# Ledger of designs, part 92: peptides against a protein of PDB entry 2FGR

Target 1, 331 residues: chain A of PDB entry 2FGR
Amino acid sequence: SSVTLFGIVDTNVAYVNKDAAGDSRYGLGTSGASTSRLGLRGTEDLGGGLKAGFWLEGEIFGDDGNASGFNFKRRSTVSLSGNFGEVRLGRDLVPTSQKLTSYDLFSATGIGPFMGFRNWAAGQGADDNGIRANNLISYYTPNFGGFNAGFGYAFDEKQTIGTADSVGRYIGGYVAYDNGPLSASLGLAQQKTAVGGLATDRDEITLGASYNFGVAKLSGLLQQTKFKRDIGGDIKTNSYMLGASAPVGGVGEVKLQYALYDQKAIDSKAHQITLGYVHNLSKRTALYGNLAFLKNKDASTLGLQAKGVYAGGVQAGESQTGVQVGIRHAF

## One batch from the design tools (peptide; made by RFdiffusion4, then SolubleMPNN)

Design b2_p14_5_s2 (from b2_p14_5, 6 letters changed)
Fold by OpenDDE base, seed 4:
Structure b2_p14_5_s2 (fold): chain B 331 residues (1-331), chain A 14 residues (1-14)
Amino acid sequence: as target 1 above (331 residues)
Amino acid sequence: SVEEDENGLTLLYD
């Protein structure tokens, strides 16, 4: 059997030029290049190609030393794996987010990531961003000639909000083709939640693809999220992302990513463009910088997610500029 | 197995 201790401490100085009041915010933030984490994982060979596994992972907040506590909300799974694939029990990334966020060149963190996996409505569920779920059972296939898939179901356990009686239920999955430089995936998911105390379905469809040309990588996402409400109509967002990354001088990586969020319920768009650079000082330590521009149009109020400094919205139609400069250390 | 660790170093205990 094996047990692995692992982690990342990622801390930055961050700045955004506008908050909800139009004022600048700056300070020490976390998780600008990778989510800071502490984890334990392990496997046990049970014989016959069957393995047991566990994974416990929590987020680290280096700016305040986890003043609000530590938990394993990133992942807390036990698993069985073998020639059949892997079955996981416990809180984890839902299969759709696990696969489709992999196309985000900014690793789904900091001020540069694709923000499509979001609570686009006033969803009252804990995980209405579609990223993780409690009470999750997941299954992942092996890779067969490039083809692979993942499926998941999360129990609501009769969680209620208002008249909604199945909050937290998730069903979803993806199919993918991963072969050499090419990756492509299609994901579908539905979550049960509540908006204004009324039952709401969060439907999601996501298409992702990437190709590694060696000298550069291209990546793209197409996503539709729809909060289907019985009253008030659907809250639909179409999100698009295109990114490119390239190695620089053998020790660095430059990233450029654009995203468009077409928020149909308010007939408003937001444009995000981020330039990032990572400089590897070693295999374990990197310096990084991110520069992001978010242009809200019309009624859009999206804000860049400068975790630890400011992650709220801005005034309608306002643009926001964000900067992060930090250190990432893996152990 | 699907691994989520993109940037970490692992310390193994047997």
Scores: peptide ipSAE 0.195, ipTM 0.762, DockQ to the pose 0.188
Fold by OpenDDE base, seed 2:
Structure b2_p14_5_s2 (fold): chain B 331 residues (1-331), chain A 14 residues (1-14)
Amino acid sequence: as target 1 above (331 residues)
Amino acid sequence: SVEEDENGLTLLYD
């Protein structure tokens, strides 16, 4: 049996040149290269190839010392695993996000990540970004010659918002092929939520792929998110991402990633381009810098996610530039 | 026993 204490403290100085008022924001932010976290995990060998596991993980906000409190909302699972794969009970990444965010070269954090996993429709559910779910049962297969899959179901537990009576229900999964330098996957999910107090289905389809050429890695995502509303029409976003990373001098990594968010409901696009660099001082400690540019067109108001400094939108059609320079330490 | 690696501090027990 084992118990592991682990964590990451990632803190940065961040700047964005525009907020919703058109003013600059700057200060100390968190989670620029990796999400800051504190966790406990462990396993117990039950014999016969069966293992029990647990995982408890919460986000750390180093800039304010978790002023809003600490919880295990990143993951709080108990698991059984064996030759059959793994079954998890508890709040976690939903299978679709767990797999498909792996193609994001910016690790789904900071100002550079793919922002497709988003609440595009002012959904009133707590997890309408499609990333995590409460009351989740997940199953992950082993890898069979490269092929693997994950499935999940989250109970709504009769949660209601307005006239919506199944808020928080999730069903989804992915199929993938992971072999050597190649990774590819397809994910499908539906989450029940509410928009304007009315029942809404958040449908998501995501295709991801990456290839590691040794000297560089390429990664891509194609996603459609659709909030299906009975009244007011669907809110659909098509999101695209293409990124490249390369090792630098044995101690560094450079990343470049582009994303396009085609927001159909407002007939508006946003373009994101991010350059990142990570410099490893050790196996545990790194310095990093991110430079991101977000161009909104027409009615688009997207903002870069400089967590701890500014993560709100900008004025319609405005561009935003963001910078993060920070330290990441793993323990 | 106690083990430490880049992934954290691990306690091993029976």
Scores: peptide ipSAE 0.265, ipTM 0.878, DockQ to the pose 0.868
Fold by OpenDDE base, seed 1:
Structure b2_p14_5_s2 (fold): chain B 331 residues (1-331), chain A 14 residues (1-14)
Amino acid sequence: as target 1 above (331 residues)
Amino acid sequence: SVEEDENGLTLLYD
């Protein structure tokens, strides 16, 4: 049996040239290369190929020392695993996000990540970004000749917002093929939520693929998110991502990623391009830099996610430039 | 026993 204490402290100096007022923001931010975290995990061999597991993980905010507190909202699971795969009980990444975010070369954090997993409609549910869920049961298959899958269901527990019931219910899953240099996945999910106090379904379909050429890796995502409203019409976003990464000199990695967010409800697009570099000082410590440009068209107001400095929107049709330079330390 | 690597500090026990 084992218990592992683990974590990441990732802190940066960040700058964005525009906020919602058109002013620059700068300061000390967090989680530019990896999400800062503290966790405990462990396994117990129960014999016969059966194992029990647990995982408790919370986010760390190094800039303010977790002034708002610490919790295990990143993951709080107990599990059984074996030749049949793994069953998890508890808050976690939903299966769709767990698999499909793996194609994001910026690790779903900082100013460079794919931002498609988002609350596009001012949904009133706590997890309307489609990333995690409370009251979740998940199942993950083993890998069979490359083929694998994951499924999840989250109980709503009769949560209501306005006239909407079943808020927080999730159902979703993915199928994938992971073999050598190739990875490809298809994910489908639905969450029950509310918009303006009215019942709304958040439907999501995501296709991801990557190929490792050895000298470089290519990765891509295609996603549609649709908040289906009975009144006011659907809020649909089509998101696209294409990225490349390459090792540099045996101690570094360069990344380039482009994303397009076609926001159909406002007939507006946003373009994101990010250049990143990670320099490994050791197996546990790295320096990194990110440079991102976000171009909003028409009514689009998206902002880069410089966590700890500024993660809000900008004025409609404005462009934003962001920079992060930081240290990542794993333990 | 206690082991440490890039993945964390691990306590091993029976």
Scores: peptide ipSAE 0.259, ipTM 0.870, DockQ to the pose 0.890
Fold by OpenDDE base, seed 3:
Structure b2_p14_5_s2 (fold): chain B 331 residues (1-331), chain A 14 residues (1-14)
Amino acid sequence: as target 1 above (331 residues)
Amino acid sequence: SVEEDENGLTLLYD
């Protein structure tokens, strides 16, 4: 058996030119290239190809030293794995997000990531962004000639908000083909939540694909999220992403990613473009810089996620520019 | 032992 301590401290200087009042914000932020974390994990060989595992991981906020405390909300699982694949019990990434965020060249963190996995409807559930779930059981298949899949179910445990009585229930999964330079996946999920105290289904469909040409990698996402409300009609968002990355000089990586968020309920679009660079000083330490531009049209109020500095929205129809420059250290 | 990967790993016990 083994127990491993691991972590990342990622801290940056960040700037955004507009907040909700139209003023600039700047300061020390966190998690610009990778999410800062502290974790413990381990495995036990049970014989016959069967292994037990555990994983406990929480977010670190280097700018304030975790002033609000520490928890294992990133992942808290026990698992069995073998030739059959892996079964996990506990809070984790839901299978759909685990697989489909892998196509995000900005690793679902900082000011540059695909922001489609979002609470688009002021959902009142804790995880209405579709990223993680409490009370989750997950199963992941082995890779069979490229084909693989993952499935998950989260219990609502009779959580109620207003008239909703199944808040937090998740069901979802993906099918994928991962072979050499090619990856492609389709994910489907439904989460029960509440909006305005009324039962709401968060339906999600996501298609992702990437291809590594060696000299560069291309990646793309297509997603639809739909919050089906009892009153007020559906809140639908179509999100699109296209990105490219390339190694630079054997020690760096450059990334360029575009995303479009077509927010149907408000008939408004937002355009995001991000340029990123990572410079590896070692296997453990990197410098990075991100430059992001977010253009909101009409009633759109999206903001870049400069964690630790400003992650709120902007005024309707306003554009926001963000910069992060930081250090990532793994230990 | 210490393993250098994308997460940085320190083996606490085996």
Scores: peptide ipSAE 0.017, ipTM 0.599, DockQ to the pose 0.477

Design b2_p14_5_s3 (from b2_p14_5, 6 letters changed)
Fold by OpenDDE base, seed 3:
Structure b2_p14_5_s3 (fold): chain B 331 residues (1-331), chain A 14 residues (1-14)
Amino acid sequence: as target 1 above (331 residues)
Amino acid sequence: SVEEDENGLTILYD
């Protein structure tokens, strides 16, 4: 049996040239390369190839010392695993996000990540970005000659918002092929939520693929999110991502990623391009820098996620430039 | 036993 105490402290100096008022913001931010975290995990061998596990993980905010408190909202699972795969009970990444965010070269963190996993419709549910869920049961298959899958269901527990009575229900899963340099996945999910107090379905389909050429890696995502509202029509977003990464000198990695967010309900697009570099000082400590440019067109108001400094939107049709330079330390 | 590496501080027990 084992218990592991683990964590990451990632803190940066960040700058964005525009906030919602058109003013610049700068300061000390968090989680630019990896999400800062503190966690405990453990396993017990039950014999016969069966293992029990637990995982408790919460976010750390190094800039303010977790002034708002600490919780295990990143993950709080108990599991059984074996030749059959793994069953998890508890709050976690939903299977679709767990798999499909793996194609994001910025690891769904900082100012550079693919932002498709988002609440596009002012959904009133706590997890309307499609990333995690409460009350989740998940199952992950073993890898069979490259083929693997994951499935999940989250109970709504009769959570109500306005006239919506199934808020927080999730059903979803993915199928994937992971073999050598190639990875490809298809994910489907539906989450029940509310918009304006009315029942709304958040439907999501995501296709991801990557190929590691050794000298460089290419990665891509195609996603559609659709908030199906009872009144007002659907809020649909088509998101696209293409990225490349390459090792540098055996101690670093450079990343370049482009994303397009076609927001159909407002007939507006946003373009994101990010250049990132990570320099490994050791196995556990790295320096990093990110430079991101987000161009909003028409009614689009997207903002870069400079956590701890500014993560809000900008004025419609405005562009935003962001910079993060920081230290990541893992323990 | 106690082990420390880049993955954290691990305590092994019965």
Scores: peptide ipSAE 0.315, ipTM 0.902, DockQ to the pose 0.883
Fold by OpenDDE base, seed 2:
Structure b2_p14_5_s3 (fold): chain B 331 residues (1-331), chain A 14 residues (1-14)
Amino acid sequence: as target 1 above (331 residues)
Amino acid sequence: SVEEDENGLTILYD
């Protein structure tokens, strides 16, 4: 049996040149290279190839010392695993996000990540970004010659918002092929939520792939998110990402990633391009810098996610530049 | 026993 205490403290100085008022924002932010976290995990060998596991993980906000409190909302699972794979009970990444965010070269954090996993429709559910779910049962297969899959179901537990009576229900999964330098996966999910107090289905389809050439890695995502509303029409976003990373001098990594968010409901696009660099001072400690540019067209108001400084939108059709320079320490 | 690496501090027990 084991118990592991682990964590990451990632804090940065961040700047964005525009907020919703057109003013600059700057200060100390969190989670620029990796999400800051504190966790406990452990395993117990039950014999016969069966293991029990637990995982408790919460986000750390180093800039304010978790002024809003600490919880285990990142993950709070108990698991059984064996030759059959792994079954998890509890709040976690939903299988689709767990797998498909792995293609994001910016680790789904900071100002550079793919932002497709988003609440595009002012959904009123707590997890309408499609990333995590409460009351989740997940199953993950072993890897069979490269092939693997994950499935999940989250109970709504009769949660209601307005006339919506199944808020928080999730069903989804992925199939993948992971072998050597190649990774590819397809994910499908539906989450029940509410928009304007009316029942809405958040449908998501995501295709991801990456290839590691040794000297560089390429990664890509194709995603469609659709909030299906009975009244007012569907809110559909097509998101695209292409990124490359390369090791630098044995101690560093450079990343370049482009994303396009085609917001169909407002007939508007946003373009994101991010350059990042990580410099490893040790196995545990790194310095990093991110430079991101977000160009909104027409009615698009997307903002870069400089967590702890500014993560809101900008004026319609405005561009935003963001910078993060920080320290990441893992323990 | 206690083990420490870049992935955290691990306590091993029966």
Scores: peptide ipSAE 0.307, ipTM 0.899, DockQ to the pose 0.873
Fold by OpenDDE base, seed 4:
Order: C-alpha cells, then structure tokens, then sequence
Structure b2_p14_5_s3 (fold): chain B 331 residues (1-331), chain A 14 residues (1-14)
C-alpha cells in the first residue's frame, strides 16, 4: 500500500475595483491559479488487477491559516478500481463537473474561471453550484479508444428544506472522447434542491471541447442550467466560454478566456474576459497574474470570485475589474 | 454576504 501527502499553497494579492457598495476591495487572497489544498491519498493492490484507494482532500486558506477549520470537503472517497474502471464512495466532484470543468483554462478557481457551474437561483442546497455532492457514488469507465464516461448518484438522505424532501439528490453523468490533442464531452445532471422552500430541480447540460495544437490550446464550453420551480417559472442561464492558452518561452503560459452568461430569468447578460499568465520558477513553484473584466448588463450583478478578498456581487449593470498576483507552490 | 465557492464551502464576506 502507499500513502501520499500532497498539496498546493496558492496565495495572492488581490484587488477588485467594486463591491456591492461600489467600493474597492483588496488584500491577501487564496487560490488564484489553483485551489490551495492539503490531501492524503493512497492505493492498495488487492491482486488480480483490483486496487483499493482512498482520497482525502481539503482546502487550505493561507491568508488566515484555516482559522475556520479544516475539512475534507474537496474530496473524501474510498474506491475500488480495476479493468472495469473505478467506483468511488464519498464526497467528490460530481462526474459532470469533474469532466466539464477540465475545459476551464483557469482551473475553476480565481477571478478567471468559467462561472457557469453556479447556483444561479437562490438555491438552498449546499452544493447547488453543481460542482460537488455529499453521499456520492461515482463510477468512471476506463478509456476505450478515446471513449470514456462517468456516472454518479448522490443520496439526499431525506434532507428537507421547506416542502422539498429530497434536497441534495444528484444524478448525472458524462460521455467523452479523449484522444491525443482532442477532448470532447457531453454532460447531463439533475440535482434536487429548494428555492424559497419549494422543491426545485437543477437541470444541467454541458458540452465541452478542447484541442491542443501544440503551440496553443483552444477550449470551449456550452452550458445550460435550469432551476425548474413549480411556482415562479424556471430560472435558466445559458453560459458560453471560449479560451485559448499558449506556452511562452518554455517557462510560462498565457491564457485568455471569455465567457458569456445569459441569465434568462432577469433577461440580463454578463461578459467576462480574463487574461492570465503563469511563470514557472520551477516544476513546483510558479508566479502568476490574472486580470479580469466582468461587464454586467441590465439587472446582472455578478462578481468576480477573488477568494479571500471579495467574491460577492456588484450593483446591477456595473462592471468589475479584478487583479490577482500570487505564488503557487505544489508539494 | 454569503458565497459558495468551488468546493461547496460557504464563505462569509462583510
């Protein structure tokens, strides 16, 4: 058997020019290039091609030393794997997010990521962003000539909010083709949640694709989220992303990503554009900078996610500029 | 304000 201790400490100086009051925020933030984490993982060969595994991973907040505590909410799984693929038991990325967030060139963190995986409604479930789930069983196939898939089911365990009695239930999966420079995936998911104490289905469909041209990589996402409410109508958001990355001088990477969030329930769009640069000082240590612009139209109030500094919304129709400059160290 | 991050954590902001 093996046990590996691993982690990332990513801390930055961050600035946003507007908060909900129109004031600037700045300070020391975390997880601008990669989510800061501490983890333990290991495997045991059981013979015959069967392996047992475990994975425990929690977020690190370097700005305050995890003053609010430490947990394994990023991942806490036990697994069996073999020629059949992998079965996981425990909190994890849901299969849809695990696969489809991989097309985000900003690694689903900081001020530059695709923000489509979001609680677009006032969803009252703990994971209404569609990223992770408690009480999750997941299955991932091997890669067969490029084709692969993942499926998951999370038990609600009779969690209730208001009249909703199945909050936290997840069912979803993806199919994908990963071969050489090409990756393409289709994901479907449904979560049970509550909005205003009423049962609500969070339906999600996501298409992702990327192609690595060697000199540059292109990546794209198309997503629809729909919070289906019995009363008040559906809250639908169509999200689009297109990004490009390229190596620079063998030691750096530049990223440019655009996203559009068409928030149908409020008939309002938000435009996000982010320029990022990562400079590798070593295999484990990098400097990085992100510059993001978020333009809200009409009633849109989206804010950039400068974790540790400010991740709230802005005034309706306001634009926000964000900057992060930081250090990422992996161990 | 209350925000949920990518990890499903609730973050409180002043």
Amino acid sequence: as target 1 above (331 residues)
Amino acid sequence: SVEEDENGLTILYD
Scores: peptide ipSAE 0.017, ipTM 0.519, DockQ to the pose 0.021
Fold by OpenDDE base, seed 1:
Structure b2_p14_5_s3 (fold): chain B 331 residues (1-331), chain A 14 residues (1-14)
Amino acid sequence: as target 1 above (331 residues)
Amino acid sequence: SVEEDENGLTILYD
């Protein structure tokens, strides 16, 4: 049996040239290269190839010392695993996000990540970004000759918002092929939520693929998110991502990623391009820098996610430039 | 026993 204490402290100096008022913001931010976290995990061998597991993980905010408190909202699972795969009970990444965010070269954090997993419609559910769910049961298969899959269901527990019931219900899963340098996945999910107090389905389809050429890695995502509303029409976003990464001098990694967010409900696009560099000082400590440019067209108001400094929107049609320079330490 | 690596501090027990 084992228990592992683990974590990451990632803190940066960040700058964005525009906020919602058109003013610059700068300061000390968090989670620019990896999400800062504190966790405990462990396993128990039950014999016969069966294992019990647990995982408790919360986000760390180094800039303010977790002034709003600490919780295990990143993951709080108990599991059984064996030759059949793994069953998890508890709050976690939903299977679709767990698999499909793996194609994001910026690790789903900082100013450079793919932002498609988002609440595009002012959904009133707590997890309307499609990333995690409460009351979740998940199952992950083993890898069979490259093929693998994951499935999940989250109970709504009769949560209501306005006239909407079943809020927080999730059903989803993915199928994947992971073999050597190639990874490819297809994910489907639906969440029940509310928009304006009315029942809304958040439907998501995501295709991801990557290939490691040794000297460089290419990665891509294609996603459609649709908030299906009975009144007011659907809110649909098509998101696209293409990225490349390459090792540099044995101690560094350079990343370049482009994303397009085609926001159909407002007939507006946003373009994101990010250049990142990570320099490993050791196996557990790194310096990093990110430079991101976000161009909003027409009515688009998206902002870069400089956590701890500014993560809000900008004025419609405005462009935003962001910079992060920081230290990541893992323990 | 206690082990430490880049993945964390691990306590091993029976």
Scores: peptide ipSAE 0.229, ipTM 0.873, DockQ to the pose 0.885

